# Peptides against a protein of PDB entry 5OK6, part 52

Target 1, 215 residues: chain A of PDB entry 5OK6
Amino acid sequence: ELPGLDSQWRQIENGESGRERPLRAGESWFLVEKHWYKQWEAYVQGGDQDSSTFPGCINNATLFQDEINWRLKEGLVEGEDYVLLPAAAWHYLVSWYGLEHGQPPIERKVIELPNIQKVEVYPVELLLVRHNDLGKSHTVQFSHTDSIGLVLRTARERFLVEPQEDTRLWAKNSEGSLDRLYDTHITVLDAALETGQLIIMETRKKDGTWPSAQL

## One batch from the design tools (peptide; aimed at target 1 N132 L178 D179)

Design b2_p26_4_s4 (made by RFdiffusion4, then SolubleMPNN; from b2_p26_4, 12 letters changed)
Fold by OpenDDE base, seed 4:
Structure b2_p26_4_s4 (fold): chain B 215 residues (1-215), chain A 26 residues (1-26)
Amino acid sequence: as target 1 above (215 residues)
Amino acid sequence: TDAAVQAMIAAGLRLAAEERQPLPRP
């Protein structure tokens, strides 16, 4: 059942779970397409529940570049293309108005950067490959705050590497050469890894030599 | 040469300059 218009406004904008509440690391926030949100604002501020300004179901279609993987378009801007809502506010809106059939929610996490907390709308998509099978990539999303150690562990898991096998990572740089990711304690951000970047997991040979020693 | 290394070379992969071991000084 739809609550009263004033109750909707208070719940979404001014409540403890409101749009303007402080960000907390690890929390889930959701994207809502800006035009829909503005129509909702106009509807609830108008004071007429039967108004022609009724927003209808939430439809984020314009934020997606594809309806297969439901990837976001690049270059979307907060406040222009979308608004961010905390999980509770999002769930209220979905319960009241519905979400377009078949369309997934756009869930994102709050991350803690050195001087700021923000919703990470664009995690880094890395192309993970094995040194001996460059044609078989696994696209995996990582936070900018994830460690290189996590990238390595994730690669090992995806490629079913045995615990006794020794592995290391290389990043393909813009020049097409390989930079070794020596420090596993630095973040994806610190390593300046970018979306679409090829990350090669090298496995040590049984003889104790590294394949890359022959490059 | 290991087939994997050949495939890497064929893909245009090479070590960055700083990753190359210095040639043994004569």
Scores: peptide ipSAE 0.321, ipTM 0.813, DockQ to the pose 0.309
OpenDDE base, seeds 1, 2, 3, 5: peptide ipSAE 0.029, 0.026, 0.033, 0.031; ipTM 0.571, 0.557, 0.591, 0.570

Design b2_p26_5 (made by RFdiffusion4)
Pose (drawn by RFdiffusion4):
Structure b2_p26_5 (pose): chain A 215 residues (1-215), chain P 26 residues (1-26)
Amino acid sequence: as target 1 above (215 residues)
Amino acid sequence: SEHLSMENVPQHRLEAEETLLEEYWS
């Protein structure tokens, strides 16, 4: 059952429960298509529960590139295309109005940058492959703030690399050549990695030689 | 920084990569 209009307003907009919740690293926030949010706002501020301004189920279809991979469209602007809600507010709104059938929520995380916290709406999607098959890829989203060491550990896990196997990473650049990702302590941002980039994990041979020594 | 060309990469691996990227950006 729907809460009253003022109750909905307090839950979604205010304090720890709503949009005013402070940004804390690691917390989840969700994207809501702006038109739907403005319609909900007009409804809860209108004083009439029976109003035709009732927004209906949340539908973020216009925010997705397609329904095959459900990727968020690039180039979206907060306040123009979408509004961010903390995880609790999103949960409440979905429980009240429903979410379009078959559509996934758009969940993003707060990250720490040198002097600010922000929701990372566009993390870096990397295609992780082993050197022996450049077309067999695990597509994984990493934060700009994740280390290259995390990228390596993730690639190892995704490919079930055994503990005794030694592995290291390369990145294929826009010129079609390879840049060695030497330092595992720096971040994806420091390494200037971009979404869609191919990250190649090579494995050391049993004799100690590396496949890349052949290049 | 170390930098390498892919001239010695087996062609079939490059073709698999091309197919993967075309699908990815389609």

Design b2_p26_5_s1 (made by RFdiffusion4, then SolubleMPNN; from b2_p26_5, 14 letters changed)
Fold by OpenDDE base, seed 5:
Structure b2_p26_5_s1 (fold): chain B 215 residues (1-215), chain A 26 residues (1-26)
Amino acid sequence: as target 1 above (215 residues)
Amino acid sequence: RERLSLEKVPEEQLKKMEELLKKYFS
């Protein structure tokens, strides 16, 4: 059941718990398509529950590039294409208006960057491969705040590397060469890794030599 | 945090990767 229009406005738009509340690292926020949100604002601000401005169910279809993996379109901009709502506000809107059938929520996390909190709408998608088997790849999504060490551990897990096997990472750079990711304590952001970038996991040979050292 | 997608690498990209890796790996 829909609450009163004033109650809806206060619940969603307030600065303490609604859309304008401070970001906190680790919290979940949700994307809402901008036109739907503006329609909702017009409806609740109009003061007439029987108004023709009723927004209907939430439909984020225009934000998706595909309905298979539910990937977002590239280059979406906050305030232009979508608004961000904290989890509580999102769940209220969904409970009141519903979400388009079969469409998943667009959940994102607040991350801590140097001197700022941000909702990470576009995590980094890395293409993970082994140096000796390029035909088997894993595209894995990481936060910009994840360490290179986590990328390495994830690659080891995806490729079922045994604990006793030694591995290291290379990244393909924009110049078409490979750069070693020596420091595993820096972040994906610090390493300047980008979506679609190739990351090669090299495995040490049984003789203790590295494949790359022989060329 | 982590999402896995299993997709085939396009043939053109695969070829470029192979050529690149020949410089660094035996």
Scores: peptide ipSAE 0.107, ipTM 0.653, DockQ to the pose 0.083
OpenDDE base, seeds 1, 2, 3, 4: peptide ipSAE 0.029, 0.031, 0.028, 0.005; ipTM 0.558, 0.609, 0.567, 0.369; seeds 1, 2 fail the geometry check

Design b2_p26_5_s2 (made by RFdiffusion4, then SolubleMPNN; from b2_p26_5, 13 letters changed)
Fold by OpenDDE base, seed 4:
Structure b2_p26_5_s2 (fold): chain B 215 residues (1-215), chain A 26 residues (1-26)
Amino acid sequence: as target 1 above (215 residues)
Amino acid sequence: RERLSLEKVPEEQLESLKKLLEKYFS
């Protein structure tokens, strides 16, 4: 059953788990399409539960590029295209109104950047390959706050690299050359890695030499 | 309260991976 309109408003906007609550690193937040959310606001502010302004089920269709991969459209802007709700608020709305059939929720994480928390709406998707295997790639999502070390570990795991094998990463740059990722302690953001960027994992040879000309 | 989202970075167009790998790796 739908709560009273005032209760809905208080729960979503002004509650302890409301839209305006502080961001906390690691928490899940959800995107809600702006038009739907504004319709909901109008509905709950109208004071009539039987109003024609009833928003219906949550529909995020306009936020997706396609209904196959459910990837977000590029260039979506908070406050213009969508609003962000903390998990509790999102779950309340879903329980009250439902989510459009077949649509996945758009869950994102709060990340800690220097001196700021952000909801990471667009994590970095990297294309991982091995230097000697063109037949196998892995597309993996990373946070901008993830270390290059994590990217390397993830690549090793995905390619089933044995613990005794030494590996290192290269990134293909915009010039079509390869840049070695020497420092594994810097973040994906610090390394300026971008979605769709090719990351090559090089494995050291048994003789102790590297396949690359650059040692 | 400052609430910011992280925007998407453009995807890279993949070129001749084979040629690139042959250039850099023996």
Scores: peptide ipSAE 0.241, ipTM 0.655, DockQ to the pose 0.051
OpenDDE base, seeds 1, 2, 3, 5: peptide ipSAE 0.129, 0.347, 0.235, 0.042; ipTM 0.668, 0.763, 0.721, 0.623; seeds 1, 2, 3 fail the geometry check

Design b2_p26_5_s3 (made by RFdiffusion4, then SolubleMPNN; from b2_p26_5, 12 letters changed)
Fold by OpenDDE base, seed 3:
Structure b2_p26_5_s3 (fold): chain B 215 residues (1-215), chain A 26 residues (1-26)
Amino acid sequence: as target 1 above (215 residues)
Amino acid sequence: MERLSLDKVPQEQLEKMEKLLKEYFS
């Protein structure tokens, strides 16, 4: 059922449950392509349900760089390229207008940063490899708020490292060298890890020595 | 922070790494 235009406006834009509601850590928010959203606004503000301003189904195609992995284009800006809606509002719009066939929702999480909550539109995608087989990689997405410890645990899990095996991480830096991530309690943000960055998991030898010590 | 130069990494591993990087950013 498509609600009345005023009801749609209130449901999506109200401060309690709509676009302007406070962010809460852990919540899911969704991106809506800006042009579509503006068209919707014009439609509901126009007061004529039969007008030619009907926005049609939600289409976020212009936000994606590919239709295979459905990755977002780089450098998208809130308020210019997209609008963020809380889950409830997003689901209402989808129920009313539909989403372009085959196109996934762009769901993102609210994260807690020092002194601010934000929707993390661009989580960090790290390229995880083992020191002894750089040819086998796992691309894994992390929040900026995730700890290096989580990255290490994730790497261990993906590479099926046994619990008794000791491992540590190295990050390839912009200078073409490897920096050891020895503090596992800091976050991905604190470590300044970036999307596409190579993270090498080193496994300690049975003799108690590290492979890197021999380099 | 402990740092390793990639110059010390075996060439074979470096080549694999470079290949991975290229594929990842393609």
Scores: peptide ipSAE 0.137, ipTM 0.681, DockQ to the pose 0.797
OpenDDE base, seeds 1, 2, 4, 5: peptide ipSAE 0.045, 0.030, 0.045, 0.021; ipTM 0.567, 0.567, 0.426, 0.475

Design b2_p26_5_s4 (made by RFdiffusion4, then SolubleMPNN; from b2_p26_5, 14 letters changed)
Fold by OpenDDE base, seed 3:
Structure b2_p26_5_s4 (fold): chain B 215 residues (1-215), chain A 26 residues (1-26)
Amino acid sequence: as target 1 above (215 residues)
Amino acid sequence: RERLSLDKVPKEQLEKEKELLKKYFS
């Protein structure tokens, strides 16, 4: 049931699960297209439920670059293009107004950075390849807070590397060279890895030599 | 947190990287 306008406002803006609630690492937040949200604000602030300001279903179409993979457009800005709502608030709005048919929710996670919590709207998408099998690649999304060790483990898993095989990572840099990712304990952020960046998994030879050491 | 992307990088892009990789790998 659609609650009263004041109740809607309180639940979404000022409630325990409201828009302004503190971010908590690991929580899910959702993007709402800004114009829709502003229309909703106008509706609930207007005090007339029968007004022509009814926002209708949530429609995030303008946030997507495609309707196949439902990827976000690049360069979206919080407060300009979208607002972030905690899961409870999002679910309230969806229950009250609906979500446009066929559109998935835009769910993102709160991550813990050294000095701030942030909703990670754009996870890092890495292109994983093997040094000896460029015909097979895996595009995998990682959090900026994920370790290089996780990237390596993920690469090993995706390429079905046996536990006894030793592997290491290289990243293609902007200069067109490869940088070794020596420290597996640093994060994707610390390693300055970017979306679309090529990450090469090198597998140690059975003779104990590295392919890269022979060049 | 980790997941496969629905949008796979085209194989043609990998072909462009071969020359780079050849500098570092045998």
Scores: peptide ipSAE 0.063, ipTM 0.605, DockQ to the pose 0.081
OpenDDE base, seeds 1, 2, 4, 5: peptide ipSAE 0.029, 0.029, 0.019, 0.026; ipTM 0.563, 0.531, 0.422, 0.538

Design b2_p26_6 (made by RFdiffusion4)
Pose (drawn by RFdiffusion4):
Order: sequence, then C-alpha cells, then structure tokens
Structure b2_p26_6 (pose): chain A 215 residues (1-215), chain P 26 residues (1-26)
Amino acid sequence: as target 1 above (215 residues)
Amino acid sequence: FVPPAETIHVTDEELEEWSEQQAEEE
C-alpha cells in the first residue's frame, strides 16, 4: 500500500533516508531517470493522491544502451538525465511503484577522491584475458580508485588461476601495443586505464621464463 | 598519471599470432 504524499516526500527527499543523505565511501546509490522523478515530485507535491500525475512504475529504459548487456549510456549528466537516490530511497520507491519488468537497477557506489566524495557513475570496465586466448574475456567493472593489485587478484580469481602459478599484467593501448602494468600499488586512475581496455594476464612457464620474453 | 614501466611495440596481427602459438604450447 502506498504511503501518503507527505510521508513519501519525507522518505525520499530528507535526512538520512532520502536525497539529503551524506555521501559515504562504499555506500550504494541508484540512478532514476529524470522525467520519472519529476513526475513523482509533481505527484507528491500536488496534494491529490488520485491525480493523473501518478508516475506509475519506475522505468529507466532510456538510460541503457541496450537490453542485451544493460550498460548505462555514456555521457549522461546528473540532474539532466538522471537523479541519484540512496539505496533506502530507491528501495522504498521500488516497493511503492514497482520497477519495469525485467529491467535491472542501476547501482553505483560512493568513492573517496582527494578532497571530495562522489558517486562513481562511470567506473572502468576492463576486459580481462589470459595471454593464450585474447578473445576469452571476463568483463569486470573496477573503480578508478581500485589498485592494479586488485585487478590482478580479480583476474586470477575469475580464471581460476592456481596458487603456484605466477601471473602479471599488461594493457593493450590504443596503438595496439602493450604497456606493462608493473606497480600493483597504484590505482586504475593512476595507470590511465579506460573502459573497454584489454588487460592481458600472462602466466610464467614452468622453467621460469615468461611468454612475453618472446615479444 | 604513472607512465608504463615497459612498452612492447607489436601489431594486432603479431599479437594474435603470438597468442595462438602460446595456446599451442599448452
């Protein structure tokens, strides 16, 4: 059952429960298509529960590139294309109005940057492959603030690399050559990695030599 | 940004061929 209009407004807009919730690292926020949000706003501010301004189910279809991979479209601007809601507000809105059938929520995280916190709407999607098959990839989203060491540990897990196998990473650049990702302590941002980039994990041979010594 | 510690200049064709050779060695 829907809460009253003022109750919905308080839950979604105010304090810890709503849009005014402070940004804390690691917390989840969700994207809501702006038109739907504005329609909900007009409805809850209108004083009429029976109004034709009732927004209906949340439908974020215009925010996705397609329904094959459900990737968020690039180039979207907060306040123009979408509004961010904290996890609780999103949960409440979905429980009240529903979410378009078959459509995934768009969940993003808050990250810490040198002097600010922000929701990372566009993390870096990396294609992780082993050197022996450059077409067999695990597509994984990493934060700009994740370390290269995390990228390596993730690649190892995704490919079930055994503990005794030694592995290291390369990145294929736009010129088609390889840049060695030497330092595991720096971040994806420090390494200047970009979405869609191929990250190659090579495995040391049993004799101690590396496949890349052949390049 | 941190520059790469090593750059290997290869073409797409050379990289694909090298990858197929590595697959055959296994």

Design b2_p26_6_s1 (made by RFdiffusion4, then SolubleMPNN; from b2_p26_6, 10 letters changed)
Fold by OpenDDE base, seed 4:
Structure b2_p26_6_s1 (fold): chain B 215 residues (1-215), chain A 26 residues (1-26)
Amino acid sequence: as target 1 above (215 residues)
Amino acid sequence: VVPPAERIVVSDEELEAHSAAVAAEE
């Protein structure tokens, strides 16, 4: 059952689970398409439940670049293209209005950067490859706050590397260079890794030499 | 940004050739 318009407004905007509540690291937030959200605002502020301003089902279609992988369009801007809602507020809206059939929720995590908490709308999408097979990539999303050690572990897992095998990472640059990701304690952000960047996992040879020593 | 400890200058063609050579040794 739809709650009263004032109750809807209070729960979504001004509640403990409202849009303006403090961000907390690790929490889930959801994107809502801006035009739908503005129509909802107008509806609940209008005071007439039977008004022609009824927003209908939540439809985020304009935020997606594809309906196969449900990837977001690049360059979306908070407050212009979408609104961020905490999980509780999102679930209320979905329960009241529904979500477009077959469309997934756009869930994102709050990350803690050195001086700010932010909803990470665009995680870094890395192309993980083995040094011996550059043509077979595994696309994996990482947070900017994830360690290079996590990237390495993820690569090892995806390529079924045995625990006794020694491995290291190289970031491929566009300018014809490889940068060794030596420090596994730094973050993806600290390493300045970018979406679409090729990350090469090198495996140490049985003789104890590295393939890249021949480069 | 933390600078990399090691940088190798290598062309795409050289990297591909090296990758193929390593693959042939395995």
Scores: peptide ipSAE 0.525, ipTM 0.935, DockQ to the pose 0.905
OpenDDE base, seeds 1, 2, 3, 5: peptide ipSAE 0.513, 0.521, 0.510, 0.515; ipTM 0.932, 0.934, 0.933, 0.933

Design b2_p26_6_s2 (made by RFdiffusion4, then SolubleMPNN; from b2_p26_6, 11 letters changed)
Fold by OpenDDE base, seed 4:
Structure b2_p26_6_s2 (fold): chain B 215 residues (1-215), chain A 26 residues (1-26)
Amino acid sequence: as target 1 above (215 residues)
Amino acid sequence: MVAPAERIVVSDEELEAHSAEVAAEE
């Protein structure tokens, strides 16, 4: 059942639990397409439940670049293309209006950067490959705040590397170089890794040598 | 931005060739 219009407004825009609530690291937030959200605002502010301004089902279709992987379009801007809602507010809106059939929610996490919390709308998509098979990539999303150690562990898991095997990572640059990701304690952000970047996992040979020593 | 400890200058062709060599040794 749809709450009263004033109740909807208070629930979604309330500074304690609504859109304007403080960000907390690790919390889930959701994207709502801006035009739909503005239509909802107009509806609930209009004071007439039977108004022609009824927003209908939430439809984020314009935010997606594809309906297969449900990837976001690049370059979307908060406040222009979408609004961010905390999980509670999102779930209320979905409960009241529904979500377009077959369309997934756009869930994102709050991350903590050195001086700010933000919703990470665009995590870094890395192409993980083995040194001996550069043609078989695993695309994996990482937070900018994830450690290189996590990237390495993820690569090891994806490639079924045994615990006793030694591995290390190289970031492939566009200029014809490889940078060794030596420090596993730094973040993806600190390492300046970018979406679409090839990350090469090298496995140590049985003789104790590294393949890259021959490059 | 943390500077990488090690950098290898290698062309895509050299890297692919070396990758294939390593794959053939396994």
Scores: peptide ipSAE 0.515, ipTM 0.910, DockQ to the pose 0.881
OpenDDE base, seeds 1, 2, 3, 5: peptide ipSAE 0.501, 0.512, 0.509, 0.507; ipTM 0.905, 0.907, 0.908, 0.907

Design b2_p26_6_s3 (made by RFdiffusion4, then SolubleMPNN; from b2_p26_6, 10 letters changed)
Fold by OpenDDE base, seed 3:
Structure b2_p26_6_s3 (fold): chain B 215 residues (1-215), chain A 26 residues (1-26)
Amino acid sequence: as target 1 above (215 residues)
Amino acid sequence: MVPPAETIRVSDEELAAHSARVAAEE
């Protein structure tokens, strides 16, 4: 059952888990298409439950570039294209109004960046390959706050590298050269890794030499 | 951006050729 309009407003806008709730690292937030949200605001502020301003089900269709992988369009802007809601608020709205049939929720995580917390709407999608098999890539998403060490561990896992095998990463840079990701403690952000970037995992040879020494 | 400790300037062709060679040796 739909709560009263004032209750909806208080729960979503002014509640402990409302839109203005402070961001906390690691928490899930959800994108809501801006026009729908504005329609909802108008509906609940209007005070008439029977009004023609009823927003209907949540429909984020305009935020997606595809309906297969449900990837977001590039360049979406908070406050213009979408609003962010904490998980609790999102779930309330979905329970009250529903979500467009077949459309997945757009869940994102709060990340801690230097000086700010933000919802990471666009994680970094890296192309992981082995040096000896450049034709077989694994596309994996990482947070900007993930360490290069995590990227390396993920690559090792995806390529079934044995624990005793030594590995390291190279990033293909914008000039087409390979930059060694030497420091595994820095973040994806610090390394300036970008979506679609090729990350090459090199495995140390049994003789103790690196394949790249011959490049 | 943190500067990389090492950069290898290699063409895509050279990298591919090297990759194939390494693969053949394994």
Scores: peptide ipSAE 0.454, ipTM 0.887, DockQ to the pose 0.868
OpenDDE base, seeds 1, 2, 4, 5: peptide ipSAE 0.440, 0.443, 0.445, 0.444; ipTM 0.878, 0.881, 0.885, 0.877

Design b2_p26_6_s4 (made by RFdiffusion4, then SolubleMPNN; from b2_p26_6, 7 letters changed)
Fold by OpenDDE base, seed 3:
Structure b2_p26_6_s4 (fold): chain B 215 residues (1-215), chain A 26 residues (1-26)
Amino acid sequence: as target 1 above (215 residues)
Amino acid sequence: MVPPAETIRVSDEELEEHSRRVAEEE
């Protein structure tokens, strides 16, 4: 049974636990399509549970580029295309109204940037490849706040690199050149890595030379 | 943007060829 309209409003819009609550790094937030959310607002503010303003199930279809990979459309804007809800509020709405059949929740993480916290709606999707096998890419998502060291560790894990093997990363830049990701302590953001960018893992040869020394 | 310590100017063709050569040596 749906809770009372005032109770719904308080649970979702309450500044302590609702939409306006402070962001906390590492927390999950969820996207809700703006039109649905506005319909819900109108419903609960109207004070009539029998109103024709009933929002129905949450439908985020317009936010997705496709229904196969459930990738978000590019260029979505908070407050225009979607609203962000903390996990508790999202789960309440889903429990009350349901989510459109087959649609996954659009979960995103709060990240900490210099002096701000933000829900990272668009994490960076990198194409990880081995230097010796450029045709076999692994698409992996990273936060802008993830270190290059994490990217390297992830690449090593994906390519089953043994702990004793020495590896390093190269990023293919916009000019088509390779930039060595030398500093593993900087972030994906600091390195200006972008979605779809090719990241090449180079493995040191047994003779102690790097393959790239022959380029 | 942190400037990379090393930049290699290589064409896609050269990179692919080099990649194949490295793969043949392994």
Scores: peptide ipSAE 0.454, ipTM 0.888, DockQ to the pose 0.884
OpenDDE base, seeds 1, 2, 4, 5: peptide ipSAE 0.452, 0.449, 0.453, 0.440; ipTM 0.881, 0.883, 0.887, 0.882

Design b2_p26_7 (made by RFdiffusion4)
Pose (drawn by RFdiffusion4):
Structure b2_p26_7 (pose): chain A 215 residues (1-215), chain P 26 residues (1-26)
Amino acid sequence: as target 1 above (215 residues)
Amino acid sequence: SVPPVETIEVTDEELEAWSEKQAEEE
C-alpha cells in the first residue's frame, strides 16, 4: 500500500533516508530517469493522491544503451538525464511504484577522491583475457580508484588461475601495441585505463620464461 | 598518470598470430 504524499516526500527527499543523505565511500546509490522523478515530485507535492500525475512504475529504459547488455548510456548528466537516490530511497520507491518488468536497477557506488566524495556513475569496464585467447574475455567493471593489483587478483579469480601459476598484466593501447602494467599499487586512474580496454594476463611457462619475451 | 615502464610495439596481426602460437604450445 502507498504511503501518504507527505510521508513519501519525507522518505525520499530528507535526512538520512533520502536525497540529503551524506555521501559515504562504498555506499550504493541508484539512478532514476529524470522525467519519472519529476513526475513523482509533481504528484507528491500536488496534494491529490488520486491525481493523473501519479507516475506509475519506474522505467529507466531511456538510460540504457540496449537491452542486450543493459549498459548505461555514456554522456549522461546528473540533474538533466537522471537523479541519484540512496539505496533506501530507491528501495522504497520500487516497493511503492514497482520497477519495469525485466529491467535491472542501475546501482553505483560512492568513491573517495582527493578532496571530495562522489558517486562513480562511470567506472572503467575492462576486458580481461589470457594471452593464449584474446577473444575469451571477462568484462568487469572496476573503480577508477581500484588498484592494478585488484585488477590482477580479479583476472586470476575469473579465469581460475591456480596458485602456483605466475601471472602479469599488459594493456592494449589505442595504437594496437602493449603497455606493461608493472606497478600493482597504483590505481586504474593512475594507469590511465579506459572503458573497453583489453587487459592481457600472461602466464609464466614452467621453465620460468614468459610468453611476452617472444614479442 | 603514470607512464608505462615497457611498451611492446606490435600490429594486430602480429599479436593475434602470437596468441595462436601460445594456444598451440599449450

Design b2_p26_7_s1 (made by RFdiffusion4, then SolubleMPNN; from b2_p26_7, 9 letters changed)
Fold by OpenDDE base, seed 4:
Structure b2_p26_7_s1 (fold): chain B 215 residues (1-215), chain A 26 residues (1-26)
Amino acid sequence: as target 1 above (215 residues)
Amino acid sequence: MVPPEETIKVSDEELLAHSQKVAAEE
């Protein structure tokens, strides 16, 4: 059942689960398409539940670049294209109005950057490959705050590398050269890794040599 | 920044050729 309009406004815009609540690292937030949200605002502020301003189901279609993988369009801007809601507020809106059939929720995580919390709308998509099989890429999403060590572990897992095998990563840079990701303690952000960047996992040979030593 | 000694200048063709060579030795 739909709550009263004033109650809806208070639940979504205000209170402990409101839109303006402080960001906390690790929390889930959700994107809502801006025009729908503005229509909802107009509806609940109008004071008439039977108003022609009823927003209908949440429809985020304009935020997606495709309806297959449900990837976001590039260059979306908070406050212009979408509004961010904490999980509780999102779930309220979905329960009240529904979500357009077949659309997934656009869930994102709060990350902690130096001196700021941010909802990471665009995580980094890396193309993971093995040195010996460059034609088989695995696209994996990472947070900018994830360590290179996590990228390496993820690559090892995806390629079923045995625990006793020694591995390291190379990033293909913009000049087409390979930069060794030697420091596993730095973040994806610190390493300046970008979406679509090729990350090559090299496995140490049984003789203790690295394949790349022959390059 | 990656130290210069940790950067390999290799063409895509050379990298692919080397990849194939390593794959054949495994």
Scores: peptide ipSAE 0.476, ipTM 0.902, DockQ to the pose 0.658
OpenDDE base, seeds 1, 2, 3, 5: peptide ipSAE 0.470, 0.466, 0.475, 0.469; ipTM 0.900, 0.898, 0.902, 0.897

Design b2_p26_7_s2 (made by RFdiffusion4, then SolubleMPNN; from b2_p26_7, 9 letters changed)
Fold by OpenDDE base, seed 4:
Structure b2_p26_7_s2 (fold): chain B 215 residues (1-215), chain A 26 residues (1-26)
Amino acid sequence: as target 1 above (215 residues)
Amino acid sequence: MVPPKETIVVSDEELAAHSERVAAEE
């Protein structure tokens, strides 16, 4: 059953648990398409539950670039294209209005940056490859706050590298260079890794040499 | 401060050719 309009407004816009609540690192937030949200606002502010302003089910279709992988369009802006809701508020709206059939929720995490907390709407998508097989990439999403060590561990796992094998990463640049990601303690952000960037995992040879030493 | 990166200058063609050589040795 739909709550009263005032109750809906208070639950979703409440500064303690609603849209305006403080961000906390590691929490899940959800994107809601701006037009739908504005329609909902108009509906609940109108005071008539039978109003023609009823928003219908949540439909984020305009935020997606594809309905196969459900990737977000590039360049979406908070407050213009979407609003961010904490998990509790999102689940309330979904329970009240439903979500468009077959459409996944757009869940994102709060990350801690040096000076701010933000919802990471666009994690970094890296193309992980092995040095010996550049044509077989694994696309993996990483937070900007993830360490290069995590990227390396993820690459090792995806390529089934044995624990005793030594590996290291190279970031491929567009200008015909490779930068060695030798410091595993820095973040993806600190390393300036970008979405779509090729990250090459090099495995040390049994003779103790690195393949890249021949480049 | 991010330490200076080790950089190898290599063309895409050279990298591909090297990759193939490494693959053939394994």
Scores: peptide ipSAE 0.504, ipTM 0.895, DockQ to the pose 0.734
OpenDDE base, seeds 1, 2, 3, 5: peptide ipSAE 0.497, 0.499, 0.474, 0.491; ipTM 0.892, 0.893, 0.881, 0.888; seed 5 fails the geometry check

